Peptides against a protein of PDB entry 5OK6. Designs and how they scored, part 32

Target 1, 215 residues: chain A of PDB entry 5OK6
Amino acid sequence: ELPGLDSQWRQIENGESGRERPLRAGESWFLVEKHWYKQWEAYVQGGDQDSSTFPGCINNATLFQDEINWRLKEGLVEGEDYVLLPAAAWHYLVSWYGLEHGQPPIERKVIELPNIQKVEVYPVELLLVRHNDLGKSHTVQFSHTDSIGLVLRTARERFLVEPQEDTRLWAKNSEGSLDRLYDTHITVLDAALETGQLIIMETRKKDGTWPSAQL

## One batch from the design tools (peptide; aimed at target 1 W170 S177 Y182)

Design b2_p19_2_s4 (made by RFdiffusion4, then SolubleMPNN; from b2_p19_2, 10 letters changed)
Fold by OpenDDE base, seed 1:
Structure b2_p19_2_s4 (fold): chain B 215 residues (1-215), chain A 19 residues (1-19)
Amino acid sequence: as target 1 above (215 residues)
Amino acid sequence: SALVEAGLRFSENPRLQEP
């Protein structure tokens, strides 16, 4: 049975675990399709539990680009396309109304950026390749707050690079050339890396020379 | 070289940081 309408409203909007609570880095938040949420608001504000304004199960279908990989559409806007709810609020709504069958929750993490916390709705997906085999790629998701060092370590792991092998990264820029990612301590954001960007891992030769020096 | 065949060229310029 659904909680009372006022209780639902308080739990989702005004509680310590409500929509308006402060963001905390590392916490999970969830996207809810805006029209559904507005329908829910109308329902709980209407004061009639038997109202025709009952929102039904949560359906985020319009937020997805596809129902295979369940990727979000590009360019979604908070407050227009979706609302963000903290995990507790999301789980309450799912418990009360259900989620569309087969549809995954849209879970995102709060990240700490310089002077701001935000829910990272769009993490960066990088296309990792080796310098000598561009045909074998690994698409890996990173936070904007992840370091280039993490990208490098991840690339080494995915390509099974031996610990004794020395590697470095290059990023394909908009001009089609490769920019060296020298500083491994800066973030993906600092390096201005974007989703779909090609990242090339170069492995040092046994003779101590870099392949790029010969090209 | 796979990179040359792909028309990619290395730049020794460091990746610019976002301001």
Scores: peptide ipSAE 0.226, ipTM 0.749, DockQ to the pose 0.397
OpenDDE base, seeds 2, 3, 4, 5: peptide ipSAE 0.212, 0.195, 0.154, 0.207; ipTM 0.743, 0.737, 0.714, 0.740

Design b2_p19_3 (made by RFdiffusion4)
Pose (drawn by RFdiffusion4):
Structure b2_p19_3 (pose): chain A 215 residues (1-215), chain P 19 residues (1-19)
Amino acid sequence: as target 1 above (215 residues)
Amino acid sequence: SLADELREEQGGSIPSWPD
């Protein structure tokens, strides 16, 4: 059952429960298509529960590239294309109005940057492959603030690399050549990695030689 | 940049494995 209009407003807009919730690293926020949010706002501020301004189910279809991979469209602007809600507000809105059938939520995280916290709407999607098959990829989203060491550990896990196998990473650049990802302590941002980039994990041979010594 | 410096320390870009 729907809460009253003022109750909905308080839950979604105010304090710890709503849009005014402070940004804390690691917390989840969700994207809501702006038109739907504005329609909900007009409804809850209108004083009439029976109004035709009732927004209906949340439908973020216009925010997705397609329904095959459900990727968020690039180039979206907060306040123009979408509004961010904390996880609780999103949960409440979905429980009240429903979410379009078959459509995934768009969940993003808060990250720490040198002097600010922000929701990382566009993390870096990396294609992780082993050197022996450059077409067999695990597509994984990493934060700009994740370390290269995390990228390596993730690639190892995704490919079930055994503990005794030694592995290291390369990145294929826009010129089609390889840049060695030497330092595991720096971040994806420091390494200037971009979405869609191929990250190649090579495995050391049993004799101690590396496949890349052949390049 | 830091990425350019690290790439230069590692001898720069090299050819890729064939597809």

Design b2_p19_3_s1 (made by RFdiffusion4, then SolubleMPNN; from b2_p19_3, 8 letters changed)
Fold by OpenDDE base, seed 2:
Structure b2_p19_3_s1 (fold): chain B 215 residues (1-215), chain A 19 residues (1-19)
Amino acid sequence: as target 1 above (215 residues)
Amino acid sequence: SLAEELRAAAGGLIPAPPE
């Protein structure tokens, strides 16, 4: 059931759980396609629930590049292509208007960067490979705030590395060379890792030598 | 050698994600 138009506006725009509320790390926010949101604004500000400005169900189709993995298009801009809503506001809108059938919500997390909180719309997708089988990759999503240690642990898990096996990471850099990721405590952001970047997990030999000793 | 493979990986094509 749709609440009164003024109540909708207050709840979504100006409520304590509305669009303008402070970002908090770890919270979920949702993307809403900008044109739909503007239509909704026009509807609720118009003061007539029977008006022709009814926005219909939320449809984020234009934000997706595919309907298989539901990946976002690259280069989307907040305020131009989409609006960010906190979970409470999103769920209100979905309950009032519905979401396009079969379309998933676009949920993203707030992350804490050194000087700001932001909704991480584009997490980093890394291509994880083993040093001895570069043709078999696992694509894994990471936050910019995730540690290299987490990337290493994830690689070990994906490749079923035994606990007694010693491993380390290399990253292909923008210059076409390989950088060893020595410090596992720095973040994906600190290491300047990017989507599509190749990350090579090297496994130490049983003789205690590293395969890359000849590098 | 691994060195050659790693150099090839750095300078060559990045493997496509599995389908």
Scores: peptide ipSAE 0.039, ipTM 0.614, DockQ to the pose 0.062
OpenDDE base, seeds 1, 3, 4, 5: peptide ipSAE 0.027, 0.029, 0.030, 0.037; ipTM 0.598, 0.612, 0.588, 0.619; seed 3 fails the geometry check

Design b2_p19_3_s2 (made by RFdiffusion4, then SolubleMPNN; from b2_p19_3, 11 letters changed)
Fold by OpenDDE base, seed 3:
Structure b2_p19_3_s2 (fold): chain B 215 residues (1-215), chain A 19 residues (1-19)
Amino acid sequence: as target 1 above (215 residues)
Amino acid sequence: SKRDELVAAAGGLRPAPPE
């Protein structure tokens, strides 16, 4: 059963875990389609539970580019296309109204940038491959704030590289050439890696030579 | 900058820093 309309409003808008709470790095926030949220606001502000303004289940369909990978459309704008809710508020709304059947929640993380916290709506999806099998890619999501070292560790894990094996990364650039990712301490952002970019993990040969040195 | 683009595309109830 739905809580009272005033209680819903207080919980989502004015609660300690409401929409306006401060961002904290590493926390999960959720996107809610703007029109649905506005309909909900109208419903709870109207004071009539039997009102024709009932919002129904949360439906984020218009935010998705596809219903296969559930990627967001490019160029979505906060306050125009979506609102952000902290995890507690999101879970309340889902418990009260439900989420459209088959749709995943749009969960995003708060990242810390110099002098600002933001919800990273568009994390980077990288295509991880091995140098000797470019046809087998693993799509993995990273934050722009993640290090190249994390990308390398993730690639090693996905490809079941043994600890004693030496590996390094290459990024395919816009010109189609390969750039070495030498510094593993820089971020994905600093390396200017982008969604859909091919990242090639090279494994050192047992003879101590690198495959790329023979090309 | 890529950082400015990231900030602009990200949410969080805060305006992006001016370019």
Scores: peptide ipSAE 0.408, ipTM 0.805, DockQ to the pose 0.025
OpenDDE base, seeds 1, 2, 4, 5: peptide ipSAE 0.298, 0.025, 0.299, 0.350; ipTM 0.827, 0.634, 0.806, 0.817; seeds 1, 4 fail the geometry check

Design b2_p19_3_s3 (made by RFdiffusion4, then SolubleMPNN; from b2_p19_3, 10 letters changed)
Fold by OpenDDE base, seed 1:
Structure b2_p19_3_s3 (fold): chain B 215 residues (1-215), chain A 19 residues (1-19)
Amino acid sequence: as target 1 above (215 residues)
Amino acid sequence: SIADELTAAAGGLRPAPPL
């Protein structure tokens, strides 16, 4: 059942619990397409529940690149293309208006950056490969706050690396050269890793040598 | 192969730039 229009507005846009509430690391926020949200705002501000301004189901179609993988379009801007809502507010809107059939919710996490909390709309997608087998690639999503150590562990897991095998990471940079990821304690952000970047897992040879050391 | 590329590039390998 739809609550009263004033109650909807307060529930969604209340500065303490709604859209304007403080970001908290690890919490889920959801993207809502801007035009839908503006239509909803106009509806609830109009004071007439039977108004022709009724927004209908939430439709985020314009935010997606495709309806297969449900990847976001690149370069979407908060306040222009979408609005961010905390999980509670999102769930209220979905319960009241529904979500377009077949569309997944666009859930994102609040991350803690050095000086700010941010909803991580675009986590980093890395292309993981082994140095000796390009045919085995894995695209894996990481937070900017994830450590290089996590990237390494994830690569080891994906490639079924045995515990006794030593591995290390290299990033292919924009110049086509390889930067070794020496420090596994820095973040993906600190390492300036980007979406689509090739990350090479080098495995130590049985003779104890590294492939990269054999010039 | 990446192995060959890695080996060939070894002389130019450097630490990742931290922010």
Scores: peptide ipSAE 0.114, ipTM 0.695, DockQ to the pose 0.109
OpenDDE base, seeds 2, 3, 4, 5: peptide ipSAE 0.084, 0.025, 0.059, 0.055; ipTM 0.709, 0.651, 0.700, 0.690; seeds 3, 5 fail the geometry check

Design b2_p19_3_s4 (made by RFdiffusion4, then SolubleMPNN; from b2_p19_3, 10 letters changed)
Fold by OpenDDE base, seed 5:
Structure b2_p19_3_s4 (fold): chain B 215 residues (1-215), chain A 19 residues (1-19)
Amino acid sequence: as target 1 above (215 residues)
Amino acid sequence: SLRDALRAAAGGLRPAPPE
């Protein structure tokens, strides 16, 4: 049921639990399309529940590049294209107004960078391949804060590598050459890995030699 | 090819991009 307009405003726009609350690492936040949010603001600020300014159901259609994978458009800007709401505030709005039929929520995580917390709207999508079959990729999403070690473990899992098999990663760089990812403790951000970048998992031979050592 | 890419490899990591 739709609560009073003043109650809606107070629950969504407060600094303690609403839109202005502090970011905390690991928490979920949700994107709301800016025009819908502005329409909602106008509605609740107008003070007339029967107003023609009623926003209707949440519709984030303009934020998606496609309705197949529900991937966000590139280059979206907070405050211009969307607003960010904490999970509680998002769920309130969805319960009050609904979400467009068939449209998924746009959930993102707060990450902790060296000097700031931010909602990671654009995590990194890497193309994971094996050194001996470059044509078969697994697209996997990673946080910029994830370690190269996690990328390696994920690649091993996706390719069903046995625990006794030794593996290492290479990244294809912008020049078309391969950079070896030696340090598995650095982050995806530190390694400057980008969306769409090819990551090659090399598996050590049974004779103890690496395939790349013979090239 | 993988062979060509590996031969041309510098083997280094890049600095983090600015966010």
Scores: peptide ipSAE 0.050, ipTM 0.631, DockQ to the pose 0.074
OpenDDE base, seeds 1, 2, 3, 4: peptide ipSAE 0.030, 0.053, 0.029, 0.036; ipTM 0.647, 0.623, 0.667, 0.599; seeds 2, 3 fail the geometry check

Design b2_p19_4 (made by RFdiffusion4)
Pose (drawn by RFdiffusion4):
Structure b2_p19_4 (pose): chain A 215 residues (1-215), chain P 19 residues (1-19)
Amino acid sequence: as target 1 above (215 residues)
Amino acid sequence: SPSPPLPSVTYHPVETKAL
């Protein structure tokens, strides 16, 4: 059952429960298509529960590239295309109005940057492959603040690399050549990695030589 | 207001190879 209009407003907009919740690293926020949010706002501020301004189920279809991979469209602007809600507010809104059938939520995380916290709406999507098959990829989203060491550990896990196997990473650049990702302590941002980039994990041979020595 | 963009960065690899 729907809460009253003022109750909905307090839960979604205010304090720890709503949009005013402070940004804390690691917390989840969700994207809501702006038109739907404005319609909900007009409804809860209108004083009439029976109003035709009732927004209906949340539908974020216009925010997605397609329904094959459900990727968020690039180039979206907060306040213009979408509004961010903390996880609790999103949960409440979905429980009250529903979410379009078959559509996934758009969940993003708060990250720490040198002097600010922000929701990372566009993490870096990397295609992780082993050197022997450059077409067999695991597509994984990493934060700009994740280390290259995390990228390597993730690639190892995704490909079930055994503990005794030694592995290292390369990145294929826009010129079609390879840049060695030497330092595991730096971040994806420091390494200037971009979404859609191919990350190649090579495995050392049993004799100690590396496949890349052949290049 | 929208969040600010990330700064531009340049990465200098220790080794480059042809694929």

Design b2_p19_4_s1 (made by RFdiffusion4, then SolubleMPNN; from b2_p19_4, 9 letters changed)
Fold by OpenDDE base, seed 5:
Structure b2_p19_4_s1 (fold): chain B 215 residues (1-215), chain A 19 residues (1-19)
Amino acid sequence: as target 1 above (215 residues)
Amino acid sequence: APFPPLPKVTFVPKERLEL
């Protein structure tokens, strides 16, 4: 059963546990399409449960570029295209109104940047490949705050690299050449890695030489 | 500010890794 309209408003819009609550690193937040959210606001503020302003089920379809991979459209703006809700508030709305059939929730994480907490709406999708098989990529999502060391460990895991094998990363640049990712302590953001960028894992030869050192 | 730029990039041609 739907709670009272004033109770709905207080659960979702409050500054302690609702939409206006402080961001905390590692927490999950969810995107809600702006027009649906505004319709819900109008409904609960109207005070009539039988009003024609009833929002129906949550439908984020306009935020997706495709219904196969459920990727977000590029260039979406908070407050214009969507609102962000903490997990508790999102789950309340879903329980009250439902989510469009077959549509996944749009879950995102709060990340810690040097001077701000932010919900990372667009994490980085990297194409991981081996130096000797550039045609077989693994698409893996990373935070901008993840280290190059994590990218390397993830590549090793995906390619089932043995612990004794030595590996290093290269990023394909805009000129088509490869930039060596020497520092594994810097972040994906610091390395200026972008979605769709090819990351090549080079494995050291048994003779102790690197494939890339043979010119 | 993004952390300091990566040290001088050693450019390696793509073909060198296929080798």
Scores: peptide ipSAE 0.026, ipTM 0.500, DockQ to the pose 0.088
OpenDDE base, seeds 1, 2, 3, 4: peptide ipSAE 0.025, 0.009, 0.024, 0.024; ipTM 0.473, 0.501, 0.476, 0.494; seed 4 fails the geometry check

Design b2_p19_4_s2 (made by RFdiffusion4, then SolubleMPNN; from b2_p19_4, 8 letters changed)
Fold by OpenDDE base, seed 4:
Structure b2_p19_4_s2 (fold): chain B 215 residues (1-215), chain A 19 residues (1-19)
Amino acid sequence: as target 1 above (215 residues)
Amino acid sequence: APFPPLPKVTYVPEERLPL
């Protein structure tokens, strides 16, 4: 059953689990399309539950690039294209109004940056490849806060690298050359890795030489 | 207000290879 309009407003905007609550690292937040959210605001502020301003089901269709992979459009801006809601507020809205049939929720995580918490709307999608098979990629999502060490471990797992095999990473830069990722303790952010960037895992030869040392 | 852009740290590798 739909709560009273004032109760909806207080719960979603100003409640302990409302839109304006502090961000906490690791929490899930959800994107809501801005026009739908503004329609909801108008509805609950109007004071008439039977108003023609009823927002209907949540529909985030305009935020998606495609309905196959449900990727977000590039360049979406918080406050302009979407509103961020904490999980509790999102679940309330979904329970009250529903979500468009077949459309997935747009869940994102709060990340901790040096001076700010942020909802990471665009995790970094890296193209992981082996040095000897550049045509076979694994696309994997990483947080900007994930270490290069995690990227390396993930690459090793995806390519079924044996524990005794020594591996290292290279990133293809904008100049078309490979930059070696020496420090595995820095983050994806620190390394300035970007979505669609090719990351090459090099495996050390049995003779103890690196393939790249012969290029 | 929109969230600030993510900062980038300049990482300069000691070794660069051509593809």
Scores: peptide ipSAE 0.023, ipTM 0.470, DockQ to the pose 0.809
OpenDDE base, seeds 1, 2, 3, 5: peptide ipSAE 0.016, 0.017, 0.019, 0.020; ipTM 0.496, 0.563, 0.510, 0.586

Design b2_p19_4_s3 (made by RFdiffusion4, then SolubleMPNN; from b2_p19_4, 8 letters changed)
Fold by OpenDDE base, seed 2:
Structure b2_p19_4_s3 (fold): chain B 215 residues (1-215), chain A 19 residues (1-19)
Amino acid sequence: as target 1 above (215 residues)
Amino acid sequence: APFPPLPEVTYVPEERLPL
């Protein structure tokens, strides 16, 4: 059953788990399409629950690039295209209005950046390749806060690298050269890695030489 | 094409992209 309109407004906007709640690292937040949210605002602010302003089910269709992978459109802006809600508020709205049939929730994590928490709407998608087979990539998502060490481990796993094989990463930069990712403790953000960037895993030869050292 | 010769560029952390 739908709560009273004032109760809905208070719960979603001003509640302990409302939209204005401080971000906390590791928490889940959800995207709500802005038009739907504005329609909801109009409905609950109108004071008439029988109003023609009823928003219907949550419909995030306009936020998706495709309905196959449910990838977000690029360049979506908070407050313009979508509203971010904490998990509790999202679940309330879904409970009250439903979510459009077949649409997944758009869940994102709060990440901790230097001096700020942010909902990471766009994780970094890296193209992982092997030095000897650049034509076969694995696209993998990483948080900006993930370490290069995690990227390396993930690459090793995806390429089924044996534990005894030594590997290192290179990033293809904007100039088309390759920068070696020496420090595995820095983050994806610190390394300025971007979506679509090619990350090359080099495997050490059995003779103990690196393929790149022979170039 | 062979890998272009990888200049071992010491990773200089470029300016933090504003998220």
Scores: peptide ipSAE 0.019, ipTM 0.524, DockQ to the pose 0.033
OpenDDE base, seeds 1, 3, 4, 5: peptide ipSAE 0.014, 0.014, 0.016, 0.017; ipTM 0.510, 0.507, 0.529, 0.499; seeds 3, 5 fail the geometry check

Design b2_p19_4_s4 (made by RFdiffusion4, then SolubleMPNN; from b2_p19_4, 9 letters changed)
Fold by OpenDDE base, seed 2:
Structure b2_p19_4_s4 (fold): chain B 215 residues (1-215), chain A 19 residues (1-19)
Amino acid sequence: as target 1 above (215 residues)
Amino acid sequence: APFPALPEVTYEPKERLPL
């Protein structure tokens, strides 16, 4: 049953778990398409439950690039294209209005950056390749807060690298040169890695030499 | 009593800094 309109508004906007809630690292937030959200606002602000302003089910269709992978469109802007809601508020809205059939929730995590918490709407998608087979990439998502060490471990796992094999990473930079990722403790953000960037995993040869030392 | 006009919710973006 739908709560009273005033109760809906208070719960979603001003509640302890409302939109105004401070971001906390590791929490899930959800994207709601702005037009739907504005329609909901109009509905609950109108004070008439029988109003023609009823928003219907949540429909985030305009936020998706495709309905296969449910990838977000690039360049979406908070407050313009979507609203961020904490998990509790999202679940309330879904419970009250439903979500468009077959459409997944757009869940994102709060990450902690230097001096700010942010909902990471766009995790970094890296193209992981092996030095000896640059044509076969594995696209893997990483948080900006993930370490280069995690990227390396993930690459090793994806390429089924044996534990005894030594590996290291190189990033292809904007100039097309390769920058070695020496420090595995820095983040993806600190390394300035970007979506679509090629990350090359180099495997040490059995003779103890590195393939790149012959370039 | 006029229902207090729900204050226009000024949406403050949670994302203030471009990554």
Scores: peptide ipSAE 0.100, ipTM 0.654, DockQ to the pose 0.023
OpenDDE base, seeds 1, 3, 4, 5: peptide ipSAE 0.064, 0.009, 0.022, 0.020; ipTM 0.637, 0.491, 0.519, 0.509; seeds 3, 4, 5 fail the geometry check

Design b2_p19_5 (made by RFdiffusion4)
Pose (drawn by RFdiffusion4):
Formats: C-alpha cells, structure tokens, sequence
Structure b2_p19_5 (pose): chain A 215 residues (1-215), chain P 19 residues (1-19)
C-alpha cells in the first residue's frame, strides 16, 4: 500500500533516508530517469493522491543503450537525464510504484577522490583475456580507484588460474600495441585505462620464460 | 624505475602485439 504523499516526500527527499543523505565511500546509489522523478515530485507535491500525475512504475528504459547488455548510455548528465537516489530511497520507490518488468536497477557506488566524494556513474569496463585466446573475455567493471593489483587478482579468479601459475598484465592501446602494466599499486585511473580496453593476462611457462618474450 | 623506463621506451619503438 502506498504511503501518504507527505510521507513519501519525507522518505525520498530528506535526511538519512533520502536525497540529502551524505555521500559515503562504498555506499550504493541508484539512477532514476529524470522525467519519471519529476512526475513523482509533481504528484507528491500536488496534494491529490488520486491525481493523474501519478507516475506509475519506474521505467529507466531511456537510460540504457540496449536490452541485450543493459549498459548505461554514455554521456548522461546528472540533473538532466537522471537523478541519483540512495539505496533506501530506491528500494522504497520500487516497493511503492514497481520497476518495469525485466529491467535491471542501475546501481552505482560512492568513491573517494582527493578532496571529494562522488557517485562513480561511469566505472571502467575492462575486457580481461588470457594471452592464448584474445577473444575469450570476461567483461568486468572496475572503479577508477581500484588498483591494478585488484584487476590482476580479478582476472586470475575469473579464469580459475591456479595458485602456482605466475601471471602478469598488458593493456592493448588505441594504436594496437601493448603497454605493460608493471605496477600493481597504482590505480586504473593512474594507468589511464579506458572503458572497452583489452587487458591481456599472460602466464609464465614451466621453464620460467614468458610468452611475451617472443614479441 | 630506470630499467622500467628504458623497457617502456624500447616497447614504444618495437610496438609488440599478439596480433
């Protein structure tokens, strides 16, 4: 059952429960298509529960590239294309109005940058492959603030690399050559990695030689 | 660090790839 209009307003807009909730690293926020949010706002501010301004189910279809991979469209602007809600507010709105059938939520996380916290709406999507098959990829989203060491550990896990196997990473650049990702302590941002980039994990041979020595 | 810089410079010149 729907809460009253003022109750909905307080839950979604105010304090710890709503849009005013402070940004804390690691917390989840969700994207809501702006038109739907504005319609909900007009409804809850209108004083009439029976109004035709009732927004209906949340539908973020215009925010997605397609329904095959459900990727968020690039180039979206907060306040123009979408509004961010903390996880609790999103949960409440979905429980009240529903979410379009078959459509995934768009969940993003708060990250820490040198002097600010922000929701990382566009993390870096990397294609992780082993050197022996450059077409067999695990597509994984990493934060700009994740370390290269985390990228390596993730690649190892995704490919079930055994503990005794030694592995290291390369990145294929826009010129089609390879840049070695030497330092596992720096971040994805420091390494200037971009979405869609191919990250190649090579495995050391049993004799101690590396496949890349052949390049 | 110097050795890595030299290796990077050599790699930029050779432009290696598994393709």
Amino acid sequence: as target 1 above (215 residues)
Amino acid sequence: SAAIAEEKAALAERKPSWD

Design b2_p19_5_s1 (made by RFdiffusion4, then SolubleMPNN; from b2_p19_5, 12 letters changed)
Fold by OpenDDE base, seed 1:
Structure b2_p19_5_s1 (fold): chain B 215 residues (1-215), chain A 19 residues (1-19)
Amino acid sequence: as target 1 above (215 residues)
Amino acid sequence: SLAQALEELLRKLLKPSYE
């Protein structure tokens, strides 16, 4: 059952708990397709529950590039393509109107950047490989705020590297050359890593030498 | 450089899907 139209508006647009609430690092926000949201706004502002402006169930289909992996289209813009809602507001809308059958919610996290909090709509997907087994890869999603150390640990875990094995990372840069990721304390953002970028984990030899040193 | 040498090695070994 739908609450009153004014109540809906207040719950979703209330600056304290709704769309305009402050971003908080680690919190979940959700994307809502812009046209649906505008239709909802028109509906609740119209004051007639029986209005032909009823938005129906939330449908974010136009935001997805595919309905298999449910990846977002590239280049989507807040306020043009979608609206961001905090989890509470999203859950209200879903409870009131439903979500298109089989369509997953588009959940994203608030991240803390040096001078701003932002909903990270596009986390970084890295292609992880080993220098000695290039036939196997792992695509792993990272936040821009994740450390290179986390990338390294994740690579070690995915490739089942033994604790006694020493490893380091290389990134394929935009020029097609390899850059060594020396500092594991910097972030994915600081290292300027991008989605689709190849990250090579090099494993130290038993003799204590690095494979790359023999090239 | 080591980076160049590694790149050359990787170019030989990596499948196009990883390039």
Scores: peptide ipSAE 0.064, ipTM 0.658, DockQ to the pose 0.086
OpenDDE base, seeds 2, 3, 4, 5: peptide ipSAE 0.034, 0.057, 0.031, 0.033; ipTM 0.624, 0.663, 0.616, 0.616

Design b2_p19_5_s2 (made by RFdiffusion4, then SolubleMPNN; from b2_p19_5, 12 letters changed)
Fold by OpenDDE base, seed 2:
Structure b2_p19_5_s2 (fold): chain B 215 residues (1-215), chain A 19 residues (1-19)
Amino acid sequence: as target 1 above (215 residues)
Amino acid sequence: AAAVEAERELLKKLKPSYE
């Protein structure tokens, strides 16, 4: 059941629990397509529930690059293309208006960056490969706040590396050379890893030598 | 052969500081 228009506005825009609430690390926020949100604003600000300004169901179609993987379009900008809502506000809107059939919610996490919290709209997609088989890649998403250690563990898991096998990571840089990721405690952000970047997992040989040491 | 070559080419892209 749709609440009163003023109540809707207060629930969604209330600075304590709505769109303007402070970001908290680990919380889920949701993207709402800007045009729909503006239509909703016009509807609730109009004061007439029977107005022709009714926004209909939430439709985020224009935010998606594809309807297969539901990947977001690149370069979307908060306040221009979408609005971010905390989970509570999102769920209210979905309950009131519905979500377009078949569309998944666009859920994103608040991450802690140096001195700021941010909704991570674009996690980093890394291409994980083995040093001896560059033709087989696993694309995996990571937070900018994830450690290189997590990337390494994930690579080991994806390639079914046995626990006794020793592995390390290299990143292909913009110059086309490989940079070794020595410190596994730094973040993806600290390592300046970017979406589409090739990450090479090197496996130590049975003789105890590294393939890269043979150069 | 192709895999070995790819590995070799990859290894050539390592910076000398990592040799």
Scores: peptide ipSAE 0.031, ipTM 0.637, DockQ to the pose 0.080
OpenDDE base, seeds 1, 3, 4, 5: peptide ipSAE 0.030, 0.030, 0.028, 0.027; ipTM 0.631, 0.636, 0.623, 0.607; seed 5 fails the geometry check

